# Peptides against a protein of PDB entry 7AE7: the designs that were tried, part 52

Target 1, 321 residues: chain A of PDB entry 7AE7
Amino acid sequence: KVYKDLREFLEVLEQEGQLIRVKEEVNPEPDIAAAGRAAANLGKNQPAVFFEKIKGYKYSVVTNVHGSWQNHALMLGLDKNTSTKDQFYELNRRWDKFPVPPNVVKREAAPCKENVIDKDINLFEILPLYRINEQDGGFYISKASVVTADPEYPDDFNKLNVGTYRIQVKDRDRVGIQALAMHDIAVQLEKAEAENKPLPIAITIGNNPLVTFMASTPVGYNQNEYEFVGALQDGVPMDIVKSDLYDHLYVPAGSEVVLEGHIIPRVRTVEGPFGEFPGSYSGARLQCEVKIDRITHRTNPIFENLYLGIPWTEIDYLMAL

## One batch from the design tools (peptide; aimed at target 1 Y57 R131)

Design b2_p21_3_s2 (made by RFdiffusion4, then SolubleMPNN; from b2_p21_3, 10 letters changed)
Fold by OpenDDE base, seed 5:
Structure b2_p21_3_s2 (fold): chain B 321 residues (1-321), chain A 21 residues (1-21)
Amino acid sequence: as target 1 above (321 residues)
Amino acid sequence: SYEETEKKNKELNAAAEAAFL
């Protein structure tokens, strides 16, 4: 089984008993984080939690999409009871199919292009933001697949990077991003900042689950994560579409929300604190700042966000294989 | 409302900045 987008995966999770649907209206705070923690206590087979109605918002939230070995098996199109060992062997078998080039679809065929916001951008209107942890220094987008390119080689598709980074919402049209020196985005940013140029960026939310998985999986600087997604789809190409602002950036065609903008060169602002692990906070630091210049989104977009709870975080499953 | 969330975000960021200095 291959999934075109998050929605097809959520349908399968629900059919397999790996999704809880919360139909009652919830408050973003504290209900979403609290309900996520409560769902984690339902046993070893932690389901995704889908919140249909969020007070003050028109849109839904889903969390813990990758938060179990069952969900991970289903992501690979395997039986939900497939052992971790067999999942690992299957992942490795498919990994050897790299590269599987993606399909570039037309703009009119990409669900992420259904709606456009190009003026009066307000992230608070489009995303039902909430604090993941009680002591977080703000609201985070914690499960985005961030697309950047090498500014020296913008047309080299092999240098197109899709990564997962900690993103704090700063205001209506700005986010802080944690670009650590070990990340490929930091290499690309260094090149842009050397010339005092903005780095083009697309922050994609609510993707095909294998895109999210690969964005969280370290690969070589000259390896494209989309070509690994095709490999992990057992040789079926994924669908990508050109960004609206940049000819050299491609985003998943099925993304729920795409934030297009640029990293402001040589600007650093306070980001954090954030609870990366239960009971552990990373302190505030000076981090990069992104200006959001355009948003595209699916009709009735689903905000996918990370579950951080005990005993296992969703990160543990994303990084365990 | 999302406006309340925006207001809270400003307060949280201001507090974090003040604590960092």
Scores: peptide ipSAE 0.678, ipTM 0.964, DockQ to the pose 0.830
OpenDDE base, seeds 1, 2, 3, 4: peptide ipSAE 0.671, 0.659, 0.670, 0.673; ipTM 0.962, 0.961, 0.963, 0.961

Design b2_p21_3_s3 (made by RFdiffusion4, then SolubleMPNN; from b2_p21_3, 11 letters changed)
Fold by OpenDDE base, seed 2:
Structure b2_p21_3_s3 (fold): chain B 321 residues (1-321), chain A 21 residues (1-21)
Amino acid sequence: as target 1 above (321 residues)
Amino acid sequence: SYEEAEKRNKERVAEAEKAFL
């Protein structure tokens, strides 16, 4: 099984008993985290948790999408009871199929383009944002696949980077992004800042689960994560679409929300603190700031966000493969 | 409302910024 988008994966998770649907209205804090912890306490078979109604917001939240070995097996299109050993074997087998180039679809064929917001941008209108941890310095987007390119070689598709970064919401149209030196985005940002130019960016939320997986998996600077997604789909290309603002940026065609904007050159603002793990907080730091210039989104977009809780965090599974 | 959430976030961000500086 190959998934075009998050929705197809959530359908399979639900069919396989790996998704809990919360139909009652919840408070973002503390109910999302509390429900995630409750789901995690169900043992090794931790389901995703889908919140249909969030108080004060229009749209839904899903957490813990990658939060179990069963979910990882299903992500690979395997039986949910596939052993970790066999999952690793299959992952490695498929990895050798790299590169599998993506299909570039037309704008009209991309679900992420169903709706456009290009003025009066307010992230809170589109995303049910909350603090993931009690002491977080603000609301966070913790499971986005962030697309950037090499500003010196913008047309080099091999240098197109899709990564996962900690993103703090600073204002209705501004986010802080943690771009560490070990991230490929830092190389690209350095080049842009050397010329005092903005770095084009697309922050994509709610993707094909293999996109999210690959965005969390370090690859070479000259390797495109989308070409690994195709490999991990056992040779089936994924679908991408050109961004609206930038000819050189491509986003997953099925993304629930795409935040298009730019990293403001040579600006650093306070980001954090953030609870990276239960009982562990990263202190506040000066980090990059992104201006959001355009949003495209699916109708009734689903906000996929990371589950961070006891006994296991979703990141534990994302980093285990 | 989401506007109230925006306000809460802004207040928390400002508090964290003040604590850092």
Scores: peptide ipSAE 0.703, ipTM 0.967, DockQ to the pose 0.893
OpenDDE base, seeds 1, 3, 4, 5: peptide ipSAE 0.700, 0.689, 0.695, 0.698; ipTM 0.967, 0.966, 0.967, 0.967

Design b2_p21_3_s4 (made by RFdiffusion4, then SolubleMPNN; from b2_p21_3, 12 letters changed)
Fold by OpenDDE base, seed 4:
Structure b2_p21_3_s4 (fold): chain B 321 residues (1-321), chain A 21 residues (1-21)
Amino acid sequence: as target 1 above (321 residues)
Amino acid sequence: SAEEVEEENKKRVAAAEEAFL
């Protein structure tokens, strides 16, 4: 099984008994985190948790999408009871199919382009934001696949980076991004900042689960994560579309929300604190600032966000292979 | 409301900035 988007994956998770649907209205805090913890207490077969209604918000939240070996097996299109060993074997077998170039679809064929916001941008109207941890300094977007390019080689598709970074919502149209020196985005930002230029960015939310997986998986600077997604789809290309603002940035065609903008050159603002793991807070730091200039989104977008519960987090499953 | 959440976030961000400085 190959998934075009998050929705097709959530449908399979629900069919396989790996998704809990919360139909009653919840408070964003503490109910989302509490329900996530309750789902984590169901043992090793932790389901995704889909919140249909969040008080004060228009749209839904899903958490713990990658939060179990069953969900990981299903992501690979395997039986949910496939052993971790067999999942690892299959992942490695498919990895050798790299590169599998993506299909570039037309704008009119991309579900992420159904709606456009290009003025009066307000992230709080589009994303049901909440604190992941009680002591977080703010709201985080923690499962975004962030697309950037090398500003020296913008047309080199092999240097197009799709990564996962800690993103704090700072304002209605601004986010802080943790671009550490070890990340490919930091290399690209350094080149942009040397010329005092903005770095073009697309922050994509609610993707095909293999996009999210590959965005969280270290690859070479000259390797494109979308070409690995095609490999992990057993040689089936994924669908990408040009961003609206930048001809050289491509986003997943099926993204629930795409935040298009730029990293402001040579600006640093306070970001954090954030509970990266239960009982472990990364302190506040001076980090990069992104201005959001345009949003595209699917009708009734689903906000996919990371679950950071005990004993195993989604990141543990994303990094365990 | 989204406005109330925005205002609460603004207060939290400001508090973190003050605590960092």
Scores: peptide ipSAE 0.466, ipTM 0.917, DockQ to the pose 0.793
OpenDDE base, seeds 1, 2, 3, 5: peptide ipSAE 0.450, 0.000, 0.453, 0.020; ipTM 0.912, 0.270, 0.913, 0.531; seed 3 fails the geometry check

Design b2_p21_4 (made by RFdiffusion4)
Pose (drawn by RFdiffusion4):
Structure b2_p21_4 (pose): chain A 313 residues (1-149, 158-321), chain P 21 residues (1-21)
Amino acid sequence: KVYKDLREFLEVLEQEGQLIRVKEEVNPEPDIAAAGRAAANLGKNQPAVFFEKIKGYKYSVVTNVHGSWQNHALMLGLDKNTSTKDQFYELNRRWDKFPVPPNVVKREAAPCKENVIDKDINLFEILPLYRINEQDGGFYISKASVVTANKLNVGTYRIQVKDRDRVGIQALAMHDIAVQLEKAEAENKPLPIAITIGNNPLVTFMASTPVGYNQNEYEFVGALQDGVPMDIVKSDLYDHLYVPAGSEVVLEGHIIPRVRTVEGPFGEFPGSYSGARLQCEVKIDRITHRTNPIFENLYLGIPWTEIDYLMAL
Amino acid sequence: SAEEAIHKAIRDAPTVDIEYP
């Protein structure tokens, strides 16, 4: 099976006993992060955890989506008990199908374009943002796929919420931004960027794939789907930016020129906190989202947690 | 069960000041 969006994958997970629904209202902190750690601590057949009610927020959160070999196998469309070695072989075989060009769809057909917010941007009205770890510098979006501009790149970068319409980003960790970053800051021009949240599991998996192999990213997702192309749609504001047609939330924005502010600290996959450093800020100019969006976020702690599964094979 | 474990972890979560925008 191939998943057009996060919601089809969550449906498969729930049918396979790999998704737990928390119906009672929970507080943002530390409840969501504590549940994410506990789900990771179950050791075997760790499920995704779906929080339907978060105090003070309108929408729902899902965590630990990738956090088991069962979830990982189901992401690949295999039986949930497929061994890790056999998943490795299946990924090795599909790796060679690269490239599979994506299908570009019309705006009216992309579920991520159902709702538009073009003014008075407030991330908290859409995303139930919370603190992941006690010493984090702020509330984080820890599982976004970020799109920048064959020169289109998708990657995963921690994003700290600074204001209702502003976030932090480590721009010098996106090694295609940094030729256009010099030109843009030298000329005081903004650099367009797209932040996608709640994606097809293979899109997130591709976004965590090593940068050393300069692929075409979306064309790699079609390879992981064994030759089935993925659907992408043009962003509202920037014609050279394409986002997954099924994303739950799309934040279209730009990197603010000549602005450096304190970002962090935040957790890193080796199990420790990073330090606080001066980083770039991104202004959100537009939000498009699916009706009743789902905030797909990720808990990070002492290994093994979901990030290890996203990096392993 | 796994579901009970999750609900237990939520109930056992320490009490902290809740932050809002």

Design b2_p21_4_s1 (made by RFdiffusion4, then SolubleMPNN; from b2_p21_4, 9 letters changed)
Fold by OpenDDE base, seed 4:
Structure b2_p21_4_s1 (fold): chain B 321 residues (1-321), chain A 21 residues (1-21)
Amino acid sequence: as target 1 above (321 residues)
Amino acid sequence: SAEEAIREAIKNAPKVEQVFP
């Protein structure tokens, strides 16, 4: 099976008994993290946890979407009981199909374009933000697929990068992003900052699970993650759409939320601490700042966010293959 | 069950006052 969006995947997870739906109103803190921890601690068949109602927020949260080998098998469109070995074999077999170019859909055909916010942007109105860890210095978006391009080669689709980065919410319309030197985004940012130019960015949330997987998977600088998504879909192209602000940035057509904006050149602000691993807070650092200029989103958007804890957590399953 | 474990974890979670910026 191939999934167009997060919703199609969540439906399959629920059908397969790999999603727990919490219908009762929860507190953002600590209930989401507590539930995510409980799900991770099951040791096997760890389900996604979907929170329908969050106190003080309008929209839902889902966590632990990639939180098990069963969920990973289902992501690949395999039987949930497919062995890790067979999943790895199938992943490698499909990897050899690279490149599979994506389909560029029209704006009107892209679910991520159902709603637009272009003024009075407030991230807290669109995302049910919470502290993932008790000692986190703020609210994090930890499972976004971040789209950037090479500012010297903006029309080179092979240099279009889709990566996962630590994102701290800084204000209603601003986020801090951790762009480490080893990340392709850091190379692109360095080029933009050399000219004192903003780097265009699209932060996409709630994607086709293979987009999230590929955004967390290291690839070559001249390799497009969307072309790997098509390969991992066994040769079925994924659907992408142009961003609203930038002709050279393409986002997944099915994204729940797209935050379009720019990295402010030569600005650094304090970000962190964040509990990447229990007992290892990455210290507060000066990190890049993104201004959000436009939001597009699906009606009743689902905030997909990562639960972080002691291995094996969702991040370990994302990195294990 | 997984559902019971999750519900129990939520029920037993300490009340934290969320501060919005």
Scores: peptide ipSAE 0.537, ipTM 0.860, DockQ to the pose 0.829
OpenDDE base, seeds 1, 2, 3, 5: peptide ipSAE 0.471, 0.505, 0.517, 0.507; ipTM 0.822, 0.823, 0.832, 0.840

Design b2_p21_4_s2 (made by RFdiffusion4, then SolubleMPNN; from b2_p21_4, 8 letters changed)
Fold by OpenDDE base, seed 4:
Structure b2_p21_4_s2 (fold): chain B 321 residues (1-321), chain A 21 residues (1-21)
Amino acid sequence: as target 1 above (321 residues)
Amino acid sequence: SAEEAILKAIKEAPKVEQVFP
């Protein structure tokens, strides 16, 4: 099975008994985190948790999508009970199919383009934001696939980077992003900032589960994560579409939400603290700031967000293969 | 069940007022 988007994956998770649907209205805090902890603490067959109704918000949240070996097997289109060894074998077998170039679809064919917000941007109207950890210094978008390009080689598709970074909401139309020196985005940002230019960015939320997996998987600077997604789909290309603001940025066609904008050059603002591990907060740091200039989204967008806690949590499963 | 455990955790979670910036 290959998934075009998050929704197709959530449907399979639900069919396989790997998704719990919470139909009653919940409080954003602490109910989402409480449910995420409970799901993680099951020790096996940890389900995704889908919240249909969140007090004060219009849209839904899903957590723990990659939160188990069963969900990981299903992501690969394998039987839910496929062993970790066989999952690893199959992952490696498919990895050797790299590169599998993506299909570039027309704007009209991309579900992420169903709705546009280009004025009066308010992230709180589109994303049901909550504190993941009780002591978090703000609201985090923890499971976004962030798309950037090399500003010196913007048309080099092999230098197009899709990565996962810690993103704190700072304002209605601003987010902080943690770009560490070891990340490809930091190399790209350094080049932009050397010339005092903005770095174009697309922050994509609620993707095909293999996009999220590859965005969390280190690859070479001259390797495109989308070409690995096609490999991991056993040679089936994924669908991408041009961003609305930038001809050189491509986003997953099926993204639930796409935040298009730019990293403001040579600006640093306080970010954090964030509970990367329970009881271990990365201290407040000066981090980059992104201005959101345009949002595209699916109708009734699902906010996919990570639950963080004591290992083994979703992040550990994302990093284990 | 997994569902019962999750619903219990939500029920037992303290009611907190959401503060928006």
Scores: peptide ipSAE 0.575, ipTM 0.875, DockQ to the pose 0.799
OpenDDE base, seeds 1, 2, 3, 5: peptide ipSAE 0.522, 0.534, 0.542, 0.551; ipTM 0.845, 0.838, 0.845, 0.858

Design b2_p21_4_s3 (made by RFdiffusion4, then SolubleMPNN; from b2_p21_4, 8 letters changed)
Fold by OpenDDE base, seed 4:
Structure b2_p21_4_s3 (fold): chain B 321 residues (1-321), chain A 21 residues (1-21)
Amino acid sequence: as target 1 above (321 residues)
Amino acid sequence: SAEEAIKKAIAEAPKVEQVFP
């Protein structure tokens, strides 16, 4: 099975008994985190948790989408009871199909373009934001696939980076981003900042599960994560679309929400703390700041976010494959 | 069940007022 978007994957998870739907209204805090913890603590067959109604918000949340070996098997289109060994075997077999170039679809064919917000941007109107951990210094977007390009080679598709980074919401239209020196985004940002230029960015939320997986998987600087997604789809190309602001940035056509903007050059603001690991908050640090300039989103967008806590959590499964 | 465990966790979670920036 190949998935076009998060919604097709959630449908399969629900059919396979790997998604719990919470229909009753929940409080953003602490109910989402409490449910995510309970799901993670099941030890096996950990389901995704889908919250239909969040108090004070218009849209839904899903967490723990990659939260089990069963969900990872289903992501690969395998039987949910496929052994970890056989999942790795299949992953490696498909990896050798790289590169599988994506299909570039027209804007009109991309579900992520159904709605546009380009004025009076307020992230809280689109994303049901909540603190993941009790001691978090703010609201985090923890499962975004962040798209950036090399500012020296913007048209080199092989240098297009899709990565997962810690993102703190700073204001209605601003987020902090953790770009570490080991990340490809840091190389691209360094080039932009050398010229005191903004780095174009698209923060994509609620993707095809293989996009999220590849965004969390280190690849070479001259390798495109979308071409690996096609490989992991056993040679079926994924669909991408141009961003609205930047001709050289491509986003997954099926993204639930796309935040388009720029990293502000040579600006650093306080970010954190964040509960990355149990008992170790990464202290507050100076990080990059993104201005959001445009949002595109699907009708009734689903906010996919990580549950973070004591291992084994969703992040541990994402890093273990 | 998984559903019961999740629902119980939500029910037992200490309710906090949502703070918006």
Scores: peptide ipSAE 0.549, ipTM 0.872, DockQ to the pose 0.792
OpenDDE base, seeds 1, 2, 3, 5: peptide ipSAE 0.486, 0.511, 0.523, 0.518; ipTM 0.840, 0.837, 0.847, 0.854

Design b2_p21_4_s4 (made by RFdiffusion4, then SolubleMPNN; from b2_p21_4, 11 letters changed)
Fold by OpenDDE base, seed 4:
Structure b2_p21_4_s4 (fold): chain B 321 residues (1-321), chain A 21 residues (1-21)
Amino acid sequence: as target 1 above (321 residues)
Amino acid sequence: SAKDAILEAIKNAPKVEQVFP
């Protein structure tokens, strides 16, 4: 099976008994993290946890979407009980189909464009933000697929990068982003900052599970993650759409939320601490700052976020394939 | 059940005051 979006995947997870729906109103803290921990600690068949109602927020949260080998099998459209070995075999078989170019859909056909916010941006109105770990220095968006391009070659689709980065909410319309030198985004940012120019960015939340997987998978600088998504879909192209602000940035057509903006050139602000690993808080660091200039979102957007904790957690499964 | 374990974890989690910036 191929999934157009997160919602189609969540439906399959629920049908396969791999999604727990919490219908009762929860507190964003600590209930989401507590539930994510409990799900991770099941040891096997760890389900996604979907929170329908969060106190003080309008929209829902889902966590632990990639939190098990069963969920990974289902992501690949395989039987839930497909062995890890057979999942790897199938992944490798499909990987060789690269490149499978995405379909560029019209704006009107993209679910991520159903609603627009371009004034009085407040991330807290769209995302049910919470501290993932008790000692986190703020609210994190930990499962975003971040889209950037090479500012020297903005129209080179092969240099379009879709990556996963640590994102701390800094203000209603600002986030900190951890762009490490080993990441393709850092190369692109260096080029922009050399000219004292903003780097265009689209932070996409709640995607097709293979987009999230590929955004967490290292690829070559001249390889497009969307073309791998098509390969991993066994040759079925994924759907992408142009960002509203930037003709050269393409986002998944089915994203729940798209934060469009720019990395502010040569600005560094305090980010963290974040519980990257239990017992090892990365100290506060000076990191890049993103100004959010526009939000597009699906009606009743689902905030997909990671649960982070002692291995084995969702992040360990995302990195293990 | 998995659901029961999750609901129990939510129930037993020490409640904190939600702070918005």
Scores: peptide ipSAE 0.527, ipTM 0.876, DockQ to the pose 0.800
OpenDDE base, seeds 1, 2, 3, 5: peptide ipSAE 0.435, 0.464, 0.477, 0.470; ipTM 0.823, 0.817, 0.835, 0.841

Design b2_p21_5 (made by RFdiffusion4)
Pose (drawn by RFdiffusion4):
Structure b2_p21_5 (pose): chain A 313 residues (1-149, 158-321), chain P 21 residues (1-21)
Amino acid sequence: KVYKDLREFLEVLEQEGQLIRVKEEVNPEPDIAAAGRAAANLGKNQPAVFFEKIKGYKYSVVTNVHGSWQNHALMLGLDKNTSTKDQFYELNRRWDKFPVPPNVVKREAAPCKENVIDKDINLFEILPLYRINEQDGGFYISKASVVTANKLNVGTYRIQVKDRDRVGIQALAMHDIAVQLEKAEAENKPLPIAITIGNNPLVTFMASTPVGYNQNEYEFVGALQDGVPMDIVKSDLYDHLYVPAGSEVVLEGHIIPRVRTVEGPFGEFPGSYSGARLQCEVKIDRITHRTNPIFENLYLGIPWTEIDYLMAL
Amino acid sequence: AAYEASYQRNKELNQEAEEKY
């Protein structure tokens, strides 16, 4: 089976006993992070946890989506009990199907274009943002796929919420931004960027894939789907930016020129906090989202947590 | 807004991180 969006994958997870629904209202902190750690701590058949009610927020949160070998196998469309080795072999075989060009769809057909917010941008009205770890510098978006511009790149970068319509990003960790970053800052011009949240599990998996192999990213997702192309749609504001047609939330924006502010600290996969450093800020110019969006976020702590599964094979 | 406390808390955390840096 192939997933067109996060919601089909969550449906499969729930049918397979790999998704737990929390119906009672929970506080943003520390409840969501604590549940993410606990789900990771179950050790075997760790499920995704779905929070339907978060105090003070309108929408829902899902965590630990990738955080088990069962979830990982179901992401690949295999039986949930497929051994880790056999998943490795299946990924090795599909790796060679690269490239599989994506299908470009019309705006009216992309679920991520159901709702538009073009003014008075407020991330908190859409995303139930919360603190992941006690010493984090702020509320983080820890599982976004970021699109920048065959020269289109998708990657995962931790995003700290700075204001209702502004976030932080480590721009010098996106090694295609940094030739346009010099030109843009030297000429005081903005650099367009797209932040996608709540994606097909293979899109997130591809976004966590090593940069050393300069692939085409979306063409790699079709390979992981064993030859089935993925659907992408043009962003509203920037014609050279394409986002997954099924994303729950799309934040279209730009990197603000000549602005460096304190970002962090935040958790890193080796199990420790990073330090606070001066980093770039991104202004959100537009939000498009699916009706009743789901905030797919990720808990990070002492290994093993969900990030280890996203990096393993 | 009902979330406003979370927004204000986030602003407080950012401020604390700036002061500490």

Design b2_p21_5_s1 (made by RFdiffusion4, then SolubleMPNN; from b2_p21_5, 12 letters changed)
Fold by OpenDDE base, seed 2:
Structure b2_p21_5_s1 (fold): chain B 321 residues (1-321), chain A 21 residues (1-21)
Amino acid sequence: as target 1 above (321 residues)
Amino acid sequence: APYEAVEKENAERVRAAEEAF
């Protein structure tokens, strides 16, 4: 099975008993993290946790979408009981199908374009933000697929990067982003900053689970993650759509939320602290700052965020392959 | 809006981190 978006995957997770739906109103803190920990304690079949109602917010949260081998098997469109060995075999077999070019769909056909916010941007209106860890210095978007391009070669689709980065919400329309030197975004940012130009960015939230997986998987600088998504879909192209602000940025057509903006050149602001791992905190550091200039989103957008729990994190499954 | 309190709390935390740095 191939998934067009997060919603199709969540439907399968629910059908397969790999999603817990919390229908009662929860407090963002501590209830989201507490429920995630409770779900993780259910043993080897760690389900996703979908929160329908969050106090103070309009929209839903889902966590732990990739948080088990069963969820990972289902992501590959396999039986949920497929062995880790057979999942690895299937991943490797499909990887050799690269490249599988994506389909560029029309704006009108892209669910991520259902709603537009281009003024009075407020991230707190759209995203049910919460602290992942009690000691976090703020709210994080920890499972976004961030799209950037090479500013020297903006039309080179092979240099279009889709990566996962630590993103702290700073205010209504600004986020801090951790662009580490080993990430392709850092190469692209360096080129933009050399010219004192903004780096165009699209921060996409709530994607096809293979997009999120590939955004967390290092690939070559001249390899497009979307072409690997098509490979991992066993040769079925994924659907992408042009961003609204930038002709050279393409986002997943099915994204729940797309934050379009720019990295402010040569600006660094304090970001953190953040609990990257259970019991491990990264201190505050100077990081890049993104201005959000436009939001597009699906009607009733689902905020997919990372589960960081004990004893297992969702990262353990995203990085295990 | 119900999220304004959370927004304010986040702004206070961000400022506190900036001041501590």
Scores: peptide ipSAE 0.488, ipTM 0.924, DockQ to the pose 0.817
OpenDDE base, seeds 1, 3, 4, 5: peptide ipSAE 0.488, 0.463, 0.484, 0.476; ipTM 0.924, 0.915, 0.923, 0.921

